# Ledger of designs, part 55: peptides against a protein of PDB entry 6FBK

Target 1, 90 residues: chain A of PDB entry 6FBK
Amino acid sequence: EDTGVRVELAEEDHGRKSTIALRLWVEDPKKLKGKPKDNGAIEFTFDLEKETPDEVAQEMIESGFFHESDVKIVAKSIRDRVALIQWRRE

## One batch from the design tools (peptide; made by RFdiffusion4, then SolubleMPNN)

Design b2_p22_4_s1
Fold by OpenDDE base, seed 4:
Structure b2_p22_4_s1 (fold): chain B 90 residues (1-90), chain A 22 residues (1-22)
Amino acid sequence: as target 1 above (90 residues)
Amino acid sequence: KEKRVFKVLRGEEAEEVREEAE
């Protein structure tokens, strides 16, 4: 399902390291329950072995990027991209 | 816990990132 939140690689993935750089931004704010405080792109690192989409999404909420009611939709967006990256690696 | 680093790209830089991903 289209979450209205886009997640992309911020770097080329050679499949060699567990840490990847990601970028996240809102494409369709109408799909969110709350209003995001910013319309920029958020760049962050993600450890494929140690971290989870839910953890990162929660940290984004705590940082004030999204409303608490949107934690699951943000997490899903990250999860879907991470899964795609992992499928391409294997 | 340790605070996660989030780098925020705005304005033209954000637009370039979105265009690059298209």
Scores: peptide ipSAE 0.732, ipTM 0.929, DockQ to the pose 0.888
Fold by OpenDDE base, seed 1:
Structure b2_p22_4_s1 (fold): chain B 90 residues (1-90), chain A 22 residues (1-22)
Amino acid sequence: as target 1 above (90 residues)
Amino acid sequence: KEKRVFKVLRGEEAEEVREEAE
């Protein structure tokens, strides 16, 4: 499923750290129920061992980046990217 | 609860990031 939300590494992953830098932006706003206020890219760190995509997505909503109705689609986009990163590390 | 740090890239910087990811 294409979430319309893009998540990419903000740095080269050498597989050494539990923390990675990610960037997230909207590619297809039609996939979202709400309308994001910003068209920029959000850069943030993610701890692969301690944090969850759902928690980060919720924090993005609390920060006003997305509507609460889109928490699951945002979380999915993060989860999918994180999964790919983890799979590449193994 | 500690507030998570989010850095927002806009304008040309955001465009460069999107293009690099293509």
Scores: peptide ipSAE 0.730, ipTM 0.928, DockQ to the pose 0.901
Fold by OpenDDE base, seed 5:
Structure b2_p22_4_s1 (fold): chain B 90 residues (1-90), chain A 22 residues (1-22)
Amino acid sequence: as target 1 above (90 residues)
Amino acid sequence: KEKRVFKVLRGEEAEEVREEAE
């Protein structure tokens, strides 16, 4: 499922550490209920063992990047990328 | 609650990131 939100690795993943650097940006704003304030890319770290996509998405909302109504779609975009990374590490 | 650090890339830097991912 295409959420309209893109998430990619900001660094090469060697599968050695639990933390990864990610970048997130909007590819299709029409799939969001709210309107993002800017069209930049958000770079952040994610701990594969301790953090959840839902919590990180909520923190993005609190920081003002997205509307609260889009928390689930943002979380899904992060979750989908994280799942792919974890599957590739196996 | 500790505030998460978000780094925002804009302009040409953001464009480079998107192009690299394509």
Scores: peptide ipSAE 0.730, ipTM 0.928, DockQ to the pose 0.870
Fold by OpenDDE base, seed 2:
Structure b2_p22_4_s1 (fold): chain B 90 residues (1-90), chain A 22 residues (1-22)
Amino acid sequence: as target 1 above (90 residues)
Amino acid sequence: KEKRVFKVLRGEEAEEVREEAE
């Protein structure tokens, strides 16, 4: 499913670290129920072993990047990219 | 818990990031 939220690696992944740098931005705001305050790209680190997409999405909402009603769609966007990265590492 | 660090890229820098990913 196209979430309208793009998540990409902020660095080349050599599969060596449990922590990866990600960038997240909105490509299709129509897919979101709320209106993001910012149109920039959010860069953050994600620990593949310790963190979950849901928790990171929650923290983004708490930081005011997205409306609470969009937490699941944001989490899915992160999850899908993380899963893809994990599959490529195998 | 510790607040997560979010770095926000805007303007030209954000555009470069989006273009690089495409």
Scores: peptide ipSAE 0.733, ipTM 0.929, DockQ to the pose 0.932

Design b2_p22_4_s2
Fold by OpenDDE base, seed 1:
Structure b2_p22_4_s2 (fold): chain B 90 residues (1-90), chain A 22 residues (1-22)
Amino acid sequence: as target 1 above (90 residues)
Amino acid sequence: RKKRKFKVLKGEEAEEVKEEAE
């Protein structure tokens, strides 16, 4: 499923750290129920061992990046990218 | 709860990042 939200590595992943830098942006705003205020990219760190996509997505909403109705789609986009990164590390 | 740090890229910087990721 294309969430319309893209998540990419902000750095090269050497598979050595538990933390990674990610960038997130909206590619297709029609997939979202809310309307994001900005068309930029959000850069953040993610701890592969301690953090969850749902928690990060919730924090983005609390920060005003997304509407609460879009928490699941944002979380899914993060989850999908994180899964790919984890699978690549194995 | 500690507030998570988010860095917002805008304008040309954001476009470069998006283009690089294509």
Scores: peptide ipSAE 0.732, ipTM 0.927, DockQ to the pose 0.888
Fold by OpenDDE base, seed 5:
Structure b2_p22_4_s2 (fold): chain B 90 residues (1-90), chain A 22 residues (1-22)
Amino acid sequence: as target 1 above (90 residues)
Amino acid sequence: RKKRKFKVLKGEEAEEVKEEAE
């Protein structure tokens, strides 16, 4: 499912660390209910063992990057990328 | 909640990152 939000690795994943660097940006703003303030990319770390996509998405909302109504779509975009990374590590 | 650090890439730097991922 295409959420209109893209998440990519910001670094090469050697499968050694529990933390990864990610970048997130909007590809299709029409799929969001709110309007993002800018067209940049957000870089952040994600702990594969301790953190959840929903929590990180909520923190992005609280930081003002997205509207509260879009928390689930943002969380899904993170979840989908994290799942792919985890599957590749197996 | 503990405040998370977000780094915001803008302008040319953001475009380079998006192009590299395509």
Scores: peptide ipSAE 0.733, ipTM 0.928, DockQ to the pose 0.880
Fold by OpenDDE base, seed 3:
Structure b2_p22_4_s2 (fold): chain B 90 residues (1-90), chain A 22 residues (1-22)
Amino acid sequence: as target 1 above (90 residues)
Amino acid sequence: RKKRKFKVLKGEEAEEVKEEAE
């Protein structure tokens, strides 16, 4: 399902590190219940072994990037990208 | 909890990143 939120690698993944750099932005704001204040991109690191998409999404909410009602949409977008990255590493 | 570091890209920098990903 298209979440309207895009997540991409901010760097080339050589499969050597547990930590990856990601970028996240809104492509379709109509998919969100809230209205993000900015149309920029958020760059962050994600530890494939220690962190979860839900935890990172919650931290984005706490930072004020998204409305609390959209936490699951944001988490899903991160999860889908992380799953793809992990699949490519196998 | 330690506050997570988020880097916010805006303006032309954000546009370049989005264009590169397409």
Scores: peptide ipSAE 0.733, ipTM 0.928, DockQ to the pose 0.884
Fold by OpenDDE base, seed 4:
Structure b2_p22_4_s2 (fold): chain B 90 residues (1-90), chain A 22 residues (1-22)
Amino acid sequence: as target 1 above (90 residues)
Amino acid sequence: RKKRKFKVLKGEEAEEVKEEAE
């Protein structure tokens, strides 16, 4: 399902390291319950072995990027991209 | 708990990144 939140690789993935750089931004703000404070892109690292999409999404909420009611939609967006990256590695 | 580092891209830099991903 289209979450209205886009997640992309910020670097080329050679499948060699567990840590990847990601970028996240809102494409359709109407799919969010809250209003994002900014329309920019958020760049961050994600450890494929140690971290979870839910954890990162929660940290984004705590940082004030999204409303608490949107934690699940943000987490899903990250999860879907991470799964795609992992499938491409295997 | 250590706070995660988030880099925020804004303005033209953000637009370039979004366009690159299209």
Scores: peptide ipSAE 0.733, ipTM 0.927, DockQ to the pose 0.903

Design b2_p22_4_s3
Fold by OpenDDE base, seed 4:
Structure b2_p22_4_s3 (fold): chain B 90 residues (1-90), chain A 22 residues (1-22)
Amino acid sequence: as target 1 above (90 residues)
Amino acid sequence: KKKRKFKVLTGEEAKKVKEEAE
């Protein structure tokens, strides 16, 4: 399902590190309940072993990037990308 | 809570990143 939020690798994944660099941005703002404050891209690291998409999404809310009502859709976007990365590593 | 580091890309840099990802 199209969340309207895009998540991509910020670096090439060689499958060696547990930590990956990701970039996240809004592609379709109509899918969000809140209005994003900017149209830029958010770059961050994600630990495949220690962190969860839900926790990272919550931290984005706390940082003011998204409205609290959109935490689930943001988390799903991260989860979907992380799953693809993990599948490619197997 | 531990403060997470977020790097915000804007302007032309953000445009380049989005273009590269297409």
Scores: peptide ipSAE 0.734, ipTM 0.928, DockQ to the pose 0.865
Fold by OpenDDE base, seed 5:
Parts: C-alpha cells; structure tokens; sequence
Structure b2_p22_4_s3 (fold): chain B 90 residues (1-90), chain A 22 residues (1-22)
C-alpha cells in the first residue's frame, strides 16, 4: 500500500548491526490528513531489536513533524521499510 | 521520555537524497 511517505536507508546495511540509519520524507502529501510544513527529509537511527515503528512515529509527531492523526500512516511507512530490510538480511 | 535525535535535511541536500533514492 502506498502511504505517500518514503523511507530509505541512509547508509549501507551489511546486516551486522542491530541499528540502522533511515531517512523519511513525504512523497504524496494528499495521503496525509495533516499538512507537513517541511518538504525535506528526516534522518534518524532505528534499533531493529528494541524499537517499534509506532513508537518512532509517535516521537516524530511529538517533535512536530506530523499531525497526530497521521501516526498510523507514518508508522506503516517505517514498518514496511523495516520489514524489507529484515527480509533482505535473512 | 528520552528525546530522539532527528536530523533534518533541507534544500539541495534533501534534493540529492531524494534523487539518489529514485
């Protein structure tokens, strides 16, 4: 499903670390209920063992990047990318 | 709750990152 939010690796994944660097940006703002102010990209680390997409998405909202109504769509975009990375590691 | 570090890329840096992902 197209969430309108893009998530990519910010570094090469050699499958050795539990943490990865990710970048997230909006491709289709029409998919969001809120109106993000910035058209840039957000770079952050994600711990594959300890963290969840829902927690990270909530932290992004608390930081003011997205509206609270968009927490699930942001979390889904992170989840989908993380799943792909994990599948590729196996 | 501990504050997560978010780095915001803007302008030409953001454009480059998006272009590399295409």
Amino acid sequence: as target 1 above (90 residues)
Amino acid sequence: KKKRKFKVLTGEEAKKVKEEAE
Scores: peptide ipSAE 0.736, ipTM 0.928, DockQ to the pose 0.865
Fold by OpenDDE base, seed 2:
Structure b2_p22_4_s3 (fold): chain B 90 residues (1-90), chain A 22 residues (1-22)
Amino acid sequence: as target 1 above (90 residues)
Amino acid sequence: KKKRKFKVLTGEEAKKVKEEAE
């Protein structure tokens, strides 16, 4: 499902680190309930062993990047990308 | 909770990042 939120690697993944750099931005704002204040990209690190997409999405909302109603969309976007990365590592 | 670091890319930098990902 197209979440309207795009998540990409900010670095080349060699499959060696538990931490990866990700970039997240809105591709289709119509998929979101809230109105994102920024049209830029958010860069952050994600620990594949310790962190969850839901936790990171919550932190993004707490930081004011997204509306609370969009937490699940943001979390799903991160989850889907992380899953792809993990599958490629196997 | 420790505050997570978010780096915001804007303007031309954001455009380049999005273009690179296309």
Scores: peptide ipSAE 0.736, ipTM 0.928, DockQ to the pose 0.885
Fold by OpenDDE base, seed 1:
Structure b2_p22_4_s3 (fold): chain B 90 residues (1-90), chain A 22 residues (1-22)
Amino acid sequence: as target 1 above (90 residues)
Amino acid sequence: KKKRKFKVLTGEEAKKVKEEAE
């Protein structure tokens, strides 16, 4: 399902590090219940071994990037990208 | 609560990142 939230690698993944750099932005704001104030991109690191998409999404809400009602859609967008990265590493 | 570092890209930087990803 298209979440309207895009997540991409901010760097080339050589499959060696447990930590990756990601960028996240909204492509379709009407898919969200809240209204993001910024049309930019959020860059962050993600530890493939220690962190979960739900935790990171929650931290984004706490930081004020998204409304609490959109935590699941944000988490899904991260999860989907992380899954692709993991599959490509194998 | 866990404190995480977020870097916000805006303007031309954000535009470039989005265009490069297309």
Scores: peptide ipSAE 0.735, ipTM 0.929, DockQ to the pose 0.833

Design b2_p22_4_s4
Fold by OpenDDE base, seed 3:
Structure b2_p22_4_s4 (fold): chain B 90 residues (1-90), chain A 22 residues (1-22)
Amino acid sequence: as target 1 above (90 residues)
Amino acid sequence: KEKRVFKVLRGEEAEAVKEEAE
């Protein structure tokens, strides 16, 4: 399902590190319940072994990027991209 | 708990990143 939230690699993934750089932004704000505070792109590091999409999404909410009602859709967008990256590494 | 670092790209920099991904 299209979450309306885009997540992409901020760097080339050589499959060597447990950490990856990601970029996240809203493509379709209609998919969100709240209005994002910013229309830019958020860049962050994600540890494939230690972190979860849900934890990162919660931290984004706490930082004020998204409304609390959208935590699950944000987490899903991260999860979907991370899963794809993991599949490509195998 | 340590706060996660988020780098926010805006303006032309954000537009370039979005366009590159399209």
Scores: peptide ipSAE 0.751, ipTM 0.935, DockQ to the pose 0.880
Fold by OpenDDE base, seed 5:
Structure b2_p22_4_s4 (fold): chain B 90 residues (1-90), chain A 22 residues (1-22)
Amino acid sequence: as target 1 above (90 residues)
Amino acid sequence: KEKRVFKVLRGEEAEAVKEEAE
């Protein structure tokens, strides 16, 4: 399902380390309940073994990037990309 | 709780990143 939030690798993934760099931005703001304050891209690291999409999404909200009502849709966008990366590594 | 580092790309840099992903 298209969440309207896009997540991409910020670096090449050679499948060697548990930490990856990701970039996240809104492609379709109509899919969100709140209104994002920025139209840029957010770059961050994600530990495939220790971190969860829900925790990272919550941290983004606490940082003011998204409204609290959109935590699940943001988490889903991260989860979907992380799953693809993990499947590709196998 | 330790704060996560978020780097925000804006303007031309953000547009370049989005274009690269297309």
Scores: peptide ipSAE 0.750, ipTM 0.935, DockQ to the pose 0.870
Fold by OpenDDE base, seed 1:
Structure b2_p22_4_s4 (fold): chain B 90 residues (1-90), chain A 22 residues (1-22)
Amino acid sequence: as target 1 above (90 residues)
Amino acid sequence: KEKRVFKVLRGEEAEAVKEEAE
């Protein structure tokens, strides 16, 4: 399902590091229950071995980027991109 | 726990990032 939230690599992935740089932004705000305060892009690092999409999504909520009711949709968008990156590394 | 670092891109910088991803 289209979450309305897009996640992309902020750097080229050579498959050598456990950490990657990601960028996240809203493409379709109608898919979210809350209204994001900003229409920019959020850049952050993600550790493929130590972190989970749910944890990062929760931290985004705590930072005020998204409403608490949208934590799962944000986590899914991160998870889907991370899975794709991991599949490409094989 | 330590607060996660988030870098927020806005304006033309954000638009450039979104365009690059298309």
Scores: peptide ipSAE 0.750, ipTM 0.935, DockQ to the pose 0.889
Fold by OpenDDE base, seed 4:
Structure b2_p22_4_s4 (fold): chain B 90 residues (1-90), chain A 22 residues (1-22)
Amino acid sequence: as target 1 above (90 residues)
Amino acid sequence: KEKRVFKVLRGEEAEAVKEEAE
């Protein structure tokens, strides 16, 4: 499913670290219920062993990047990318 | 809890990373 939110690696993944750098941005704002405060890209680290997409998405809402009604769509976008990264490491 | 660090890229820098990912 196309969430309208894109998540990509901000660095090359050599499969050695549990922590990766990600970038997230909105490609289709019509998919969101609220309006994001910015049209830029958000760069952040994600620990594959200790963190969850839902928790990181919630932290983005708390920081004001997205409306609370869009937490699940943001979390799904992160989850989908993280899953792809994990599959490539196997 | 500890505040997560989010780095926001805007303008030409944001456009560059979006283009690179395409």
Scores: peptide ipSAE 0.750, ipTM 0.935, DockQ to the pose 0.893

Design b2_p22_5_s1
Fold by OpenDDE base, seed 2:
Structure b2_p22_5_s1 (fold): chain B 90 residues (1-90), chain A 22 residues (1-22)
Amino acid sequence: as target 1 above (90 residues)
Amino acid sequence: MELEFVKEVKVGDKVFKVYKFV
């Protein structure tokens, strides 16, 4: 599913650390229910062992990056990218 | 396009770095 939210590696993943650096931005705003406040990118570290896409997405909502109605879309975007990264590691 | 750093936003111990497209 095209969420309209793009998530990519912000740094090269060598598969050695439990953490990865991610970059997230809106590619298609019409896929979202709310309008993001800023048109840019958000970079953050994601701990593959300790964090979940849902919790990180919720933190982004709390920060005001996205509307609360879009939490699941944001979470899915992160989840999908994380899954791909994990699959490449294995 | 390039990214230009704007600010850091901290929620608890989580840090989000915000960039703008330039």
Scores: peptide ipSAE 0.773, ipTM 0.947, DockQ to the pose 0.920
Fold by OpenDDE base, seed 5:
Structure b2_p22_5_s1 (fold): chain B 90 residues (1-90), chain A 22 residues (1-22)
Amino acid sequence: as target 1 above (90 residues)
Amino acid sequence: MELEFVKEVKVGDKVFKVYKFV
């Protein structure tokens, strides 16, 4: 599913750490209900064992990056990318 | 496009690095 939000690895994943570096940005703003505060990219670490896409998405809303109405879209984008990364590690 | 660092935003223990497209 095209959420309009892109999530990619910000650095090479060697499959050795439980943490990964991700880069997130809006590719199609029409897919979002709200309007993002800025036009750019957000980079962050994600702990595959301790963090959840929903919690990180909520933190992004609290930071003011996205409107609260888009929390689930952002979370889904992170979840889908994380799943792909985990599958590639196997 | 290229990315240019703007700032870091911290929420709790979480740090987000913000970049802009240039």
Scores: peptide ipSAE 0.780, ipTM 0.948, DockQ to the pose 0.914
Fold by OpenDDE base, seed 3:
Parts: sequence; C-alpha cells; structure tokens
Structure b2_p22_5_s1 (fold): chain B 90 residues (1-90), chain A 22 residues (1-22)
Amino acid sequence: as target 1 above (90 residues)
Amino acid sequence: MELEFVKEVKVGDKVFKVYKFV
C-alpha cells in the first residue's frame, strides 16, 4: 500500500461528471526526476470512463516527472485512488 | 505549507500543472 506516492482529489467530488481533478505528490524525492524543491505536487484531470492509470502514468514519464522504472508505482497510486472514488460513488 | 504554481507541462492533449511547496 505504501508506494511513496500519494494521490488525492484536488477538488470535491460530487459524483456528477466523469472527469475528476487529482493531485499527486511524492514522499521520496529520489523518485522525482526534477528538482524536489520545485516539484511539490502534480495536478491533472482524469476521465473515469476514457482514461486508465497506466496510460496516465506513462504520460507522466513522457513528461519527465519520473523515471521509467517508477511507472508501475505511479500507476498503482492513481489506480488505488480512482478505485476508492468509484466505490464511494456507488 | 502551501502550494505555489510553477508551470504547466503538456504531453499531447494532456496537461499537468506543477506546484511547489512554500
């Protein structure tokens, strides 16, 4: 469960739309490719119907935020939060 | 601490907003 990456809702979810705002922050600075002091959090929208955690994680790698070796950790963190959000919407 | 906007990073049609702790 402890991946060193945390994902939260960046705004309150009222369960009315398929898109949500997420905020990702990293507890371990060595997992960030950039400067830790300049990388506190990454915010992005996530489409619950069209996007997958793996695809978004890969996009973050392409953006240069993380090393390629951490893609699965990032994907898992997103997946876990998304699953929780989906569960609470039911 | 609070978050301060740093920059946007775009990959294709996806936009990521980067913040730092201050």
Scores: peptide ipSAE 0.718, ipTM 0.937, DockQ to the pose 0.869
Fold by OpenDDE base, seed 4:
Structure b2_p22_5_s1 (fold): chain B 90 residues (1-90), chain A 22 residues (1-22)
Amino acid sequence: as target 1 above (90 residues)
Amino acid sequence: MELEFVKEVKVGDKVFKVYKFV
């Protein structure tokens, strides 16, 4: 599924840390129910052991980056990228 | 396009770095 939200590694992953650096941005705003207030990118660390995509997505909504109705699509975008990264580590 | 740092936003103990496309 194309969520219209891109999530990539912000730095190279050597598979040594439990935390990774991610970069997230909107590629296709038409896929979202709401409209982000800004057209930019968000970078953040993600703890593979302690954090969940849903919790981080909710924090982004609380920060005002996305409309509350888009929490699931944002979470899915993060989840899909994290799953891919974990697959590469195995 | 390049990324230009704008600000950091903190929610609880979570920090988000915000960039704009230039």
Scores: peptide ipSAE 0.775, ipTM 0.947, DockQ to the pose 0.892

Design b2_p22_5_s2
Fold by OpenDDE base, seed 2:
Structure b2_p22_5_s2 (fold): chain B 90 residues (1-90), chain A 22 residues (1-22)
Amino acid sequence: as target 1 above (90 residues)
Amino acid sequence: MELRFVKEVKVGDKTFRVYEFV
């Protein structure tokens, strides 16, 4: 499903660490809140054992990256990528 | 295109690095 938000690995994952580096960007500029709207990507670490996509997405909303109405879309994008990464590790 | 660092945003213990494509 195209959520309008892309999430990829910001580093190669060898399956050795519980933390991964992720890169998130929006393909629809309307999804970005505030300025600058020329933002290309947001990079962050994600702890596969301790963090949840919903909580991280909420933090991104609180930081002003996205509108509150898009929190679930952002969370889903993170979740879907994390799931793929977890599946590749198994 | 390359990623160029714009700013760092901290929310609690979480750090987000914002980049632009150039």
Scores: peptide ipSAE 0.711, ipTM 0.938, DockQ to the pose 0.885
Fold by OpenDDE base, seed 3:
Structure b2_p22_5_s2 (fold): chain B 90 residues (1-90), chain A 22 residues (1-22)
Amino acid sequence: as target 1 above (90 residues)
Amino acid sequence: MELRFVKEVKVGDKTFRVYEFV
């Protein structure tokens, strides 16, 4: 699914720890607030046991990266990548 | 292209690092 937001691993995952590094970038510049406007990425850690995509997405909105109306799109993009990582670990 | 660090944003204990492609 093309949500206009991409999420990838920012590090190699050996499945040994509950924390992973993620990289998120937006293909549609209208979805990205502030800098960078000329293609960029947001990197962050994600705790597979303690955090949820919805809460992290909300934190990104609060930090000013995205419009409030795009919170669900961002959350879904994170969720989809996290799910793939978790399934691969099984 | 390479990533260049732009800024760091903190929300509570959460840290986000912003990069641009150059």
Scores: peptide ipSAE 0.710, ipTM 0.937, DockQ to the pose 0.833
Fold by OpenDDE base, seed 1:
Structure b2_p22_5_s2 (fold): chain B 90 residues (1-90), chain A 22 residues (1-22)
Amino acid sequence: as target 1 above (90 residues)
Amino acid sequence: MELRFVKEVKVGDKTFRVYEFV
């Protein structure tokens, strides 16, 4: 499902670290609260052992990136990518 | 599309780097 939010690896994953660099692409400017007002991306690190998509999504909402109504969409996009990354590591 | 750095936002110990399409 196209939610207007996509997550990819911001760097190559060699499967050696518990942390990964992610890039969240926003293709719907309506989902961004602050600047930029056009399509963009948010880059961040994600700890596969300590963090959860819901927690990180909530942090993004608290940062003012997204409306609270979009927290589940953001969390799902992170979760789906993290699941794929973990699957590749197995 | 290319990305241009806009700003860095910190929440606790988390750092988010914001980019825009150009």
Scores: peptide ipSAE 0.714, ipTM 0.938, DockQ to the pose 0.842
Fold by OpenDDE base, seed 4:
Formats: C-alpha cells, structure tokens, sequence
Structure b2_p22_5_s2 (fold): chain B 90 residues (1-90), chain A 22 residues (1-22)
C-alpha cells in the first residue's frame, strides 16, 4: 500500500537497544502542513518498549507536521516499519 | 541532493528533527 509516507531506520539496528532512530519521508508534499514542503524528512527516536505508533503520530499532529485527517496514515506507516524491525530482531 | 537540518520541534517529551532536501 502506498500511503504517501515512508518510514525507515535512520541508523543501523543491531538489536541491542530498546530505542531506534526512525526517518519519516512524505512523498506527497500536500500532506505536510508545515515545512518542509519541498520534500524532506522528519527524524525521531522510537522506544519499542514504551511508545506506540498512534501516540507518536498524534504528537506529530500536535507539532503541526500533518493534518489531523492523516494521523492514521502516519501511524500505519510507523507501525508497519516497527513491526518489520521487531520481526528482524527475532 | 542532500539533507539539511532545518529545525528541532519538541512536543511534550518528544523531539522531532526536520530536514529539507537541498
């Protein structure tokens, strides 16, 4: 599924830390409420033990990065990447 | 193109770093 949002690791994951660095790309600049509108990325840490994709997506909405209507798309993109990372760790 | 740091945004205890393509 092409949600217009891509999430990747911003650093190599050796499976040693409970936190990972993620990079979020938006292919549709219309989904970015603020800067950058000429494409770019948002980087953040994600705690695999304490945080959820829905909560982080909501924080991005509160920061003004996205419209409220796109929260589920953002959350899904984070969730899918996190699930893949967790699977690779097992 | 390269990524250039734009700003850091904090929401509560969460920090987001914003980059642009240049």
Amino acid sequence: as target 1 above (90 residues)
Amino acid sequence: MELRFVKEVKVGDKTFRVYEFV
Scores: peptide ipSAE 0.711, ipTM 0.937, DockQ to the pose 0.813

